# Designs tried in a protein design run: peptides against a protein of PDB entry 2AUS. Part 168

Target 1, 323 residues: chain A of PDB entry 2AUS
Amino acid sequence: ADIKREVIVKDDKAETNPKWGFPPDKRPIELHIQYGVINLDKPPGPTSHEVVAWIKRILNLEKAGHGGTLDPKVSGVLPVALERATRVVQALLPAGKEYVALMHLHGDVPEDKIRAVMKEFEGEIIQRPPLRSAVKRRLRTRKVYYIEILEIDGRDVLFRVGVEAGTYIRSLIHHIGLALGVGAHMAELRRTRSGPFKEDETLVTLHDLVDYYHFWKEDGIEEYIRKAIQPMEKAVEHLPKIWIKDSAVAAVAHGANLTVPGIVKLNAGIKKGDLVAIMTLKDELVALGKAMMSTQEMIERSKGIAVDVEKVFMPRDWYPKLW

## One batch from the design tools (peptide; made by RFdiffusion4, then SolubleMPNN)

Design b2_p21_6_s3 (from b2_p21_6, 14 letters changed)
Fold by OpenDDE base, seed 2:
Structure b2_p21_6_s3 (fold): chain B 323 residues (1-323), chain A 21 residues (1-21)
Amino acid sequence: as target 1 above (323 residues)
Amino acid sequence: MAAEEERYRRLFAERVARHRA
């Protein structure tokens, strides 16, 4: 998520009409909720699905979805996409995750050995998915981006870990315990990051949402609920982006594929097959799609399908039809 | 970073205390 992508400008003279669209920071509160994502602090106890059902009840919503399951006992960052934004969670599923874990060792191990062995688990690891996962129990590789030991107290090890999507921390801890020769188990786990969502000022509880919704509905104070809900565009910050002309927006909003002439600027390093976010010049999310060209091909070519549009988010009427 | 680490240390101490009890 922290990879700053270079922006390549293809058309430096492209302007946008200020009367068209609804920029993320200028949506009326009802529209902001319809295109919102909550950075929820999931409590331990409930399932991620139960928490989504509670949010729907609290905020009087028809639809919502979460950006990647947390086990019942696991707390922390659970992105919950609302209403028209519900499908944006597909952008968060492949995103990197960070956790803080408490590992309990089943025997005494010198601290130097703990530190040395845990460092060996940085990089590619082989995992078997747990029985409870919907994923076939085939061996698979996953990346551990970093392991940071925060504290060691006898047999208890608190550590931060950054991982590829679908890495099982419980399995990692089990393998660390085997490598240490004494065995280990996961005592506690908290997710501290899910792609662009982290523990920051945007992190809210279920109680916060109850209070903030009440302040809006009963007291007419929208400020708190507005701050508690992020624009759906937050959920795609970690994706490579393509910014398009105003004249291309309505066509893409109608489900047309993005063609090369519609591109104003784009991120470097897009490969064919990548998930990309199609944006307006006002940083509004139009659609998610699959890149049909590399960044280089999108620069060099004058024509062709740049993006196969898979999921439209923008309403068809925010921009005029110019075709 | 420092305030976040201190929060995790506090949570750790509370958790370790609960696992020792």
Scores: peptide ipSAE 0.024, ipTM 0.626, DockQ to the pose 0.063
Fold by OpenDDE base, seed 1:
Structure b2_p21_6_s3 (fold): chain B 323 residues (1-323), chain A 21 residues (1-21)
Amino acid sequence: as target 1 above (323 residues)
Amino acid sequence: MAAEEERYRRLFAERVARHRA
């Protein structure tokens, strides 16, 4: 859900020095790659790990990681975080997912009944993880946010589905088939969204990456590879944000916890225990951490630890030490 | 099985392409 989060300003007089840091739009191409995320169109066939290994070879990178496994046969949106941004994938793991699925029914069912039964699967569902998952095979609840039927052609049902992270569409289709009384299986699956990453102009293939890297290295044209790589800040757009003073940035970049006096503005609706993004006033990602206070507590309190810093991304030298 | 999987893949790609925003 693109929940527009309200921004609460705590310090309306806070300014930022334009000479400090590297805003996402001002990063040199090499630095942009070091702090980049690719919105990859994963082909069907390879594992998500094989695709990451190919990207590392294509772009001559030492490190990369993906924002949530797609099965070998599943295509579509696979965020791949690069180099220094590799650990930003932790922000994408809990993010909602959207898929387009082709369900094949094992018998004839009236279209009205298909529509009625599929609508009943919106909301909380009970799932058993498949054997192949690294997840313990315990029964668990998952949210289905929406089901949109796109096409019904006899026994073939094409539908869009928005789900909580770690919902198994194969299991959902199996249960729909049982509820219809005829059985069903997942014929095809594509992921169309992973948090802030969707099927848009930023979606690129492995072939595109080969060509764009060639244009940069052989022809000196950086435009294509620059557009093919999103700033790591895109990977945290769905998280609640806390914007901090320039004087607090270097401390957080050194791994210090964020204290309440460092906060300039913050999103509404932060709860204790939430994963939050700590940002500069130039919308640079400093760190990810766990909120130790609610939004309300961060407004009302004059002191205390606001965020337990779990992962720093910003280099220690982008902002001066002002302590 | 393989021919049926290829048929589904083709039909799926065509159907998904029609519903791309």
Scores: peptide ipSAE 0.042, ipTM 0.713, DockQ to the pose 0.775
Fold by OpenDDE base, seed 4:
Structure b2_p21_6_s3 (fold): chain B 323 residues (1-323), chain A 21 residues (1-21)
Amino acid sequence: as target 1 above (323 residues)
Amino acid sequence: MAAEEERYRRLFAERVARHRA
């Protein structure tokens, strides 16, 4: 998520009308909720689906979805996208994850050996998905971006780990235990990050949501519920972005593919096939789509389909139809 | 098993809290 992406300006004269759209910071509370994502602290015990169902009941919502399953016993960061934002979770599925894990070793191992062996698990690892996974049980590589040992207390190893999406920490710990020669199991797990969502001031509990909804509905105080819900644009912060002309917004909001003339600015390093966020000049999410060109091709070409639009989020009426 | 799981949860919560700061 912390990848700084260069912004290349293609049209330096492009302006935006301040009367069009609803910037993420200027949405009425009802609209903010309709386009919201909760950074939920999932408690241990319930499934991710049960927690989503509870949020829907608490907030009186028709639809919601989560940004990647946590097992029942796993706590921590569960992004829950609301109503019209529900499908923004597709941007979070491929996002990197961070966890804090407690590994219990099945034998005594010198601390120096623990540290050395765990360092060898940074980089590419081979994993087989567990039986309970909806993913086909094929061997696959996954990246471990970093392992930070926080504490070693005899046979208990507390560590932070950054991983590629769909890395199984339980399987990682099992393999570390095998490499140490004594075996190991995952005692506890907490997710501390899911892409742009982390343990910060935006992290809220189910209890917080109950209270904040009550303050809004009974006391007319919207501040707490507004703070507890992030704009859907937060859920795409980690994606490469393409910013478009005001004149292109309505067409994309109607499901038209983005063509090269509509581009004002874009991130460097977009490859063909990448998931990209199409943004207004006010940083409003219009749509998610598949890049049909590289950044370089989008700069050099005068015409053609830049993005195959897969999912529209913006209402059709926020920007005028100019075609 | 249940008592051991509770012990690990407590140790985990205490240790995670020390390293969140």
Scores: peptide ipSAE 0.009, ipTM 0.542, DockQ to the pose 0.885
Fold by OpenDDE base, seed 5:
Structure b2_p21_6_s3 (fold): chain B 323 residues (1-323), chain A 21 residues (1-21)
Amino acid sequence: as target 1 above (323 residues)
Amino acid sequence: MAAEEERYRRLFAERVARHRA
């Protein structure tokens, strides 16, 4: 998620009309909620689905969805996309995750050996999905990006781990325990990151949401609920972006594919088949789609389908039809 | 599938063996 992507400008003269659209930071509170994502601190105990149902009740919402299941006993970062933003969770499912885990060893192991063995689990690992997973129980590779040991206290090992989406930390700990020769289990787990969502000032509890909604509805104070909800554009910060002309926005908002002439600027390193975010010049999310060209092809070509539009988020009336 | 599982079991057994010796 922290990969700064270079921005390549195709049209340096392209301007945007300030009267069109609703930039993420300038939405009325009701519209902000309709296009919002909560960085929820999921408590231990409830399922991710129960928590989503509670948020819907607290905020009086018809629709919501989460950016990737946390087990009942697991706490921390659960992005919950609201109303019109509900489908933005598809951008978060493949995003990298970070956890803090407490591993309990079933025997005594020298600290130097613990450190050495855990370092060997950085990189590619093979995992079998647990029996309770909706995912087909096929062996699959996953990336462990980093392991940072925070503390070792006898048989207890506290560590931070960055992983590819769908890496099972419980399975990782089991394999570390086997490699150490004594066995191990996961005592505690907290998710500290889900793509662009982190354990930061935007992290809110269910109690915070109850209070903040009350302050808005009963006291007329909207600032708390406004801060508690991130714009849906936050949920796509980790994706490669393509920024389009005002004249192309309405067509894409109607479900038309993005063609090369509509591109103003784009991130470097887009490959054919990548999930990309189509943005306005005001950084509003228009749609998600599949890149049909590389960045280089989008620069060099004068015509053709750049993005196959899969999911529109922007209302059709925010920008005028200019065709 | 069986060959990858066997390769992983082997790599894991080799890793476990290196740490038991």
Scores: peptide ipSAE 0.024, ipTM 0.534, DockQ to the pose 0.023

Design b2_p21_6_s4 (from b2_p21_6, 12 letters changed)
Fold by OpenDDE base, seed 4:
Structure b2_p21_6_s4 (fold): chain B 323 residues (1-323), chain A 21 residues (1-21)
Amino acid sequence: as target 1 above (323 residues)
Amino acid sequence: MAALEEEYRRYFRERLERLRK
């Protein structure tokens, strides 16, 4: 369940000028692409990097990045951030993920025992990164948020699993197989969710992108390519947000840290050190940054640095300098 | 959700049948 974060209003009189900025739904198609994210259905076979390279070729782009690697054999939800939005993947890398997996058991196990043992793997698990991972092979804890068994057919177990970012489903299945006493391996894996991106009407194939780009360039029909690309703001929906005054936007867009007086409203439950999205009152992404205060401190304090701005997305000229 | 689960069940069954041949 997408937990709706409570919104605390600090300045109830703050208004926004409708002439400033480009709200996510009001971007011209070229600007929409420059600040876009594709919810790609990655095919099995290619690497995530090869698929990103193909998207760049198909859409004639200079830059793109993906919201978390899928192995070559793994299909499904791969968010691909485009051009000026490329670095929004920083918000998606730590995001929770969901998979549907097929586990094959190496022996016969009663269904009741399968269900019982798999339930024990909900919660915190210890994983060692595989040798192929660029990540230092340190033991690390990861959260399994849920395991939902969809079907058991003899030695084949189809299940849905929600996990913390960087949980290795192959390793999870290996450990489940060990706990069952017969061993197991991952037969198939599909990613069904990456943070705010899921299997829905926004999911598109590489073939869809070829066709939709053609319809735009050759036939002048922008509707399909517009729908195939989500605004970059989609990629931050799962983050805690801070909404700022129009007068603060240009400063943050120039790389200034967000100070407490610039805050209009904010989500509850922000902790010091959290990755936060700085938004305009029109829900435009200005920047990503590190919270330097809790939500409570941002409410109670009259001054100080609220957010250390790490990455600006908004152009410097969308809002006027009011200082 | 039910339709997607049925799609995956079908996909994986068909995949398994192909691997058993």
Scores: peptide ipSAE 0.008, ipTM 0.483, DockQ to the pose 0.101
Fold by OpenDDE base, seed 1:
Structure b2_p21_6_s4 (fold): chain B 323 residues (1-323), chain A 21 residues (1-21)
Amino acid sequence: as target 1 above (323 residues)
Amino acid sequence: MAALEEEYRRYFRERLERLRK
């Protein structure tokens, strides 16, 4: 997720009008909420859907959505996109995840053997979705990016694990237990990262949200609720970006595909078929779309459809029609 | 990182102790 992407400039003379749009840092509190994402610490017990319903009640919202289901017993990082930002969660679904897991072994195993066997589960693994998953129970590969053992206490193994989206940690632990010859089960699980969202100063509880909403509505103090809500642009930080001319913004906001002449700068390493974020020169999210060209093709070509626009976020009136 | 790892170790130990009671 921390991939520093090179920025290639196509038009070094492109300027932006400071009177147009609403940059993430300049949104009034009501508009900030309308385009917000909460980095929620989901408590153990409730479903991810129940937690989203509670946030909607606490903050008096019509719509919200979450950046990938956590099981009821699983705690930690649950991005919750608000109101007009609700559909930005589609950027978070394919994002890598990190967890801290407690594995309980069903027999005694030497520590050196535990470490050696767990290291073999870094890389590609074969998984079958659990019975409770809405996903068809077909065998599939998933990537384990890393396993870091934090503590071994007899039969209890505490570890950090980075995984591809839709990797089942319960299934991973079951297979580790089989490889150790004694069996194992998942005793506890916490999600510590979902793409750009991690356990940091932006992580908030449901209780924090109750208090912060109260401070705003009853005491007129907006600072806490403003800090508790991230701009929707945070939810696309891990995506490759394309920055567009002011003259192209209104067309894309109306649902037009992005053409090559509209591009000012872009990230290196975009491939055809990648999910990309279309940004203004003020780092405002205009839309998500599918790249129809590579970065190299977008540099070399003078015309053509660069991005098939799938989801618009920016209102049609933030930028003038300049066509 | 070290402080967060210690917090997890504590959290999971306290939870295990509660589950064993």
Scores: peptide ipSAE 0.017, ipTM 0.561, DockQ to the pose 0.100; fails the geometry check
Fold by OpenDDE base, seed 2:
Structure b2_p21_6_s4 (fold): chain B 323 residues (1-323), chain A 21 residues (1-21)
Amino acid sequence: as target 1 above (323 residues)
Amino acid sequence: MAALEEEYRRYFRERLERLRK
């Protein structure tokens, strides 16, 4: 999520009509909820699906989805996409994740050895999915971005870990324990980050949502529930972006592929096959799609399909049909 | 970050005390 992407401007004269669309900061509260994502602090105990069902009941929603399962005993950052934004979770599933974990060692190990061995688990690791996972038990490589030891107290090791999506911290701890020669297990786990969602002022509890919804419905105070729900555009902050002309928005909102003439600006480093976010000049999410060209090809070419549009989010009527 | 790490260190100690009881 912290990857600063360079922005390349293709059309520096492109303007946007301020009367068209609904920028993330200008949505009426009902529309904000319809295109919202909650940065939920998932409590320990319930499943991620039970928590999503509770949010739907609390906020009177028809649909919601989560940005990656947390086990029942695991707390912390669970992005929950609401209503028309529900499909934005597909951008979060492949996103990197951070955890704070408590590892318990089954024997005494010198701290220097703990630190040395845990450092060797930074980089590419081989994992086998746990027996309880819905994922086929195939061996796979996963990247550990970093391991930061926070505290060592005898056999107990508190650490922060940044990982590729679908890295199992329980399996990582098991392998660390084997490498230490004494064995280990995961005593506690909290997720502190899921892509662009982290522990910050946007993190809310189920209790907060109950209270904030009540303040809106009973007292007419929308401020709290508005702050508790992030715009769906937050869920794509970590993706490479392509910004399009107003004249291209309605076509893409109807499910047409993005062609090169529609591009105003784009991030550097897009490769063919990348998941990209198609944005308006007002930073509204139009669609997610697969890049059919690199950034360089999108700059150099005058025509062709730049993005195969896979998921449309923007309503068809937010921008006029100009074709 | 530092304040959050201190919170987790505190949480860690409190969990250890509860697990030892």
Scores: peptide ipSAE 0.016, ipTM 0.545, DockQ to the pose 0.063
Fold by OpenDDE base, seed 3:
Structure b2_p21_6_s4 (fold): chain B 323 residues (1-323), chain A 21 residues (1-21)
Amino acid sequence: as target 1 above (323 residues)
Amino acid sequence: MAALEEEYRRYFRERLERLRK
C-alpha cells in the first residue's frame, strides 16, 4: 500500500461529464452501502465467517465477504466488503499485512540476543503452512518487510511485524524461538493493517455498527453509518490504476476488455499479468482486470487489449453507451 | 501511532496477566 506509483498522462485533454456516474463522495447512503467496505475491528473468539454473518444481520444485507481470514483468537483489522462490492476482497488477498504479536520464550535469553536474532528474520523467510491450513503444505518463501520490537519483559516479547500476504506469524515466532535456542510460541496476535485498511478513525466494532444502523433507521441520522462504511475504491488504493475515457466506461461496465484507445492516464510499473483497477476520471472503480500489456506498451501502442476485464463493479447504466 | 502502541502494550500486558492466573 505504501508504494507511491507515478501517474503517466496519455491524454491531457480528456474531460469527464459531471452528470455521469456516482463518485465515492456523492453516493446516496443506500448506494454507498451497496458499494461499501467496512474496516472492522474483529473481536477475538468468533471466526471471520461468523463475523461476516453478523454484519449481514446487523445491516440487513444479502451478501458480504472478508478481505482475508483472521483466526478465531486473532483480533483487529478485517475488511468486510458489502453487497455489490463483495468481490473487491480479491484485491485485498495479495495485500501486505501488519500485526502486533506477543511472543513468549520458553527460556531466558539476553535482550541483546533477542534483538539481534529477530533482526535476522527481516527479509525472505522459508515457511511451511500449518497443519490446520487448507493450503497445500509446500515450503514457500515469504517476505518479512520489517520487525519492530515494542517491548521486552523477561520472556515476553511484544513486536510489530510487516509481512507479505500469507505469512504465518505463528510459524515466524516458532522459528525465532528455535534460532534463540529456547523455543517460543505465539501468545497473542492482532492484525493492525491489511493493505490500505489500518487502525485509524475508520476502524469500527460490531457494536458501533449496531448503534450506527439504529441511528440511521430509527432516528434518520445517516452520518455515522456513512462514516463507518468506506467506498469500495479504498479497497483498490494499493493496486496499480488505469483511468479511462467516459466513452470507454459503459463498454467495460458491460464486461468488454479495455482497449488502449480508452486509456487517459495510468500508473507506472504495470507488468503483464498484474491485477489492475480500472477507474473513471472521477476515481470510481469500474472493474478489476489482468494487465495484458506493460505500462510502456500501453503508452507506445495505438491499439490492442490493455486489460482483460475479470470483475465488473460499476452498474451498466451509470455511464451512457457511446458505441 | 505512539498512543496506539501504548494501548497495545497495556492490552497485551493485561491479557498476559490473565493468562498467568
Scores: peptide ipSAE 0.017, ipTM 0.574, DockQ to the pose 0.101

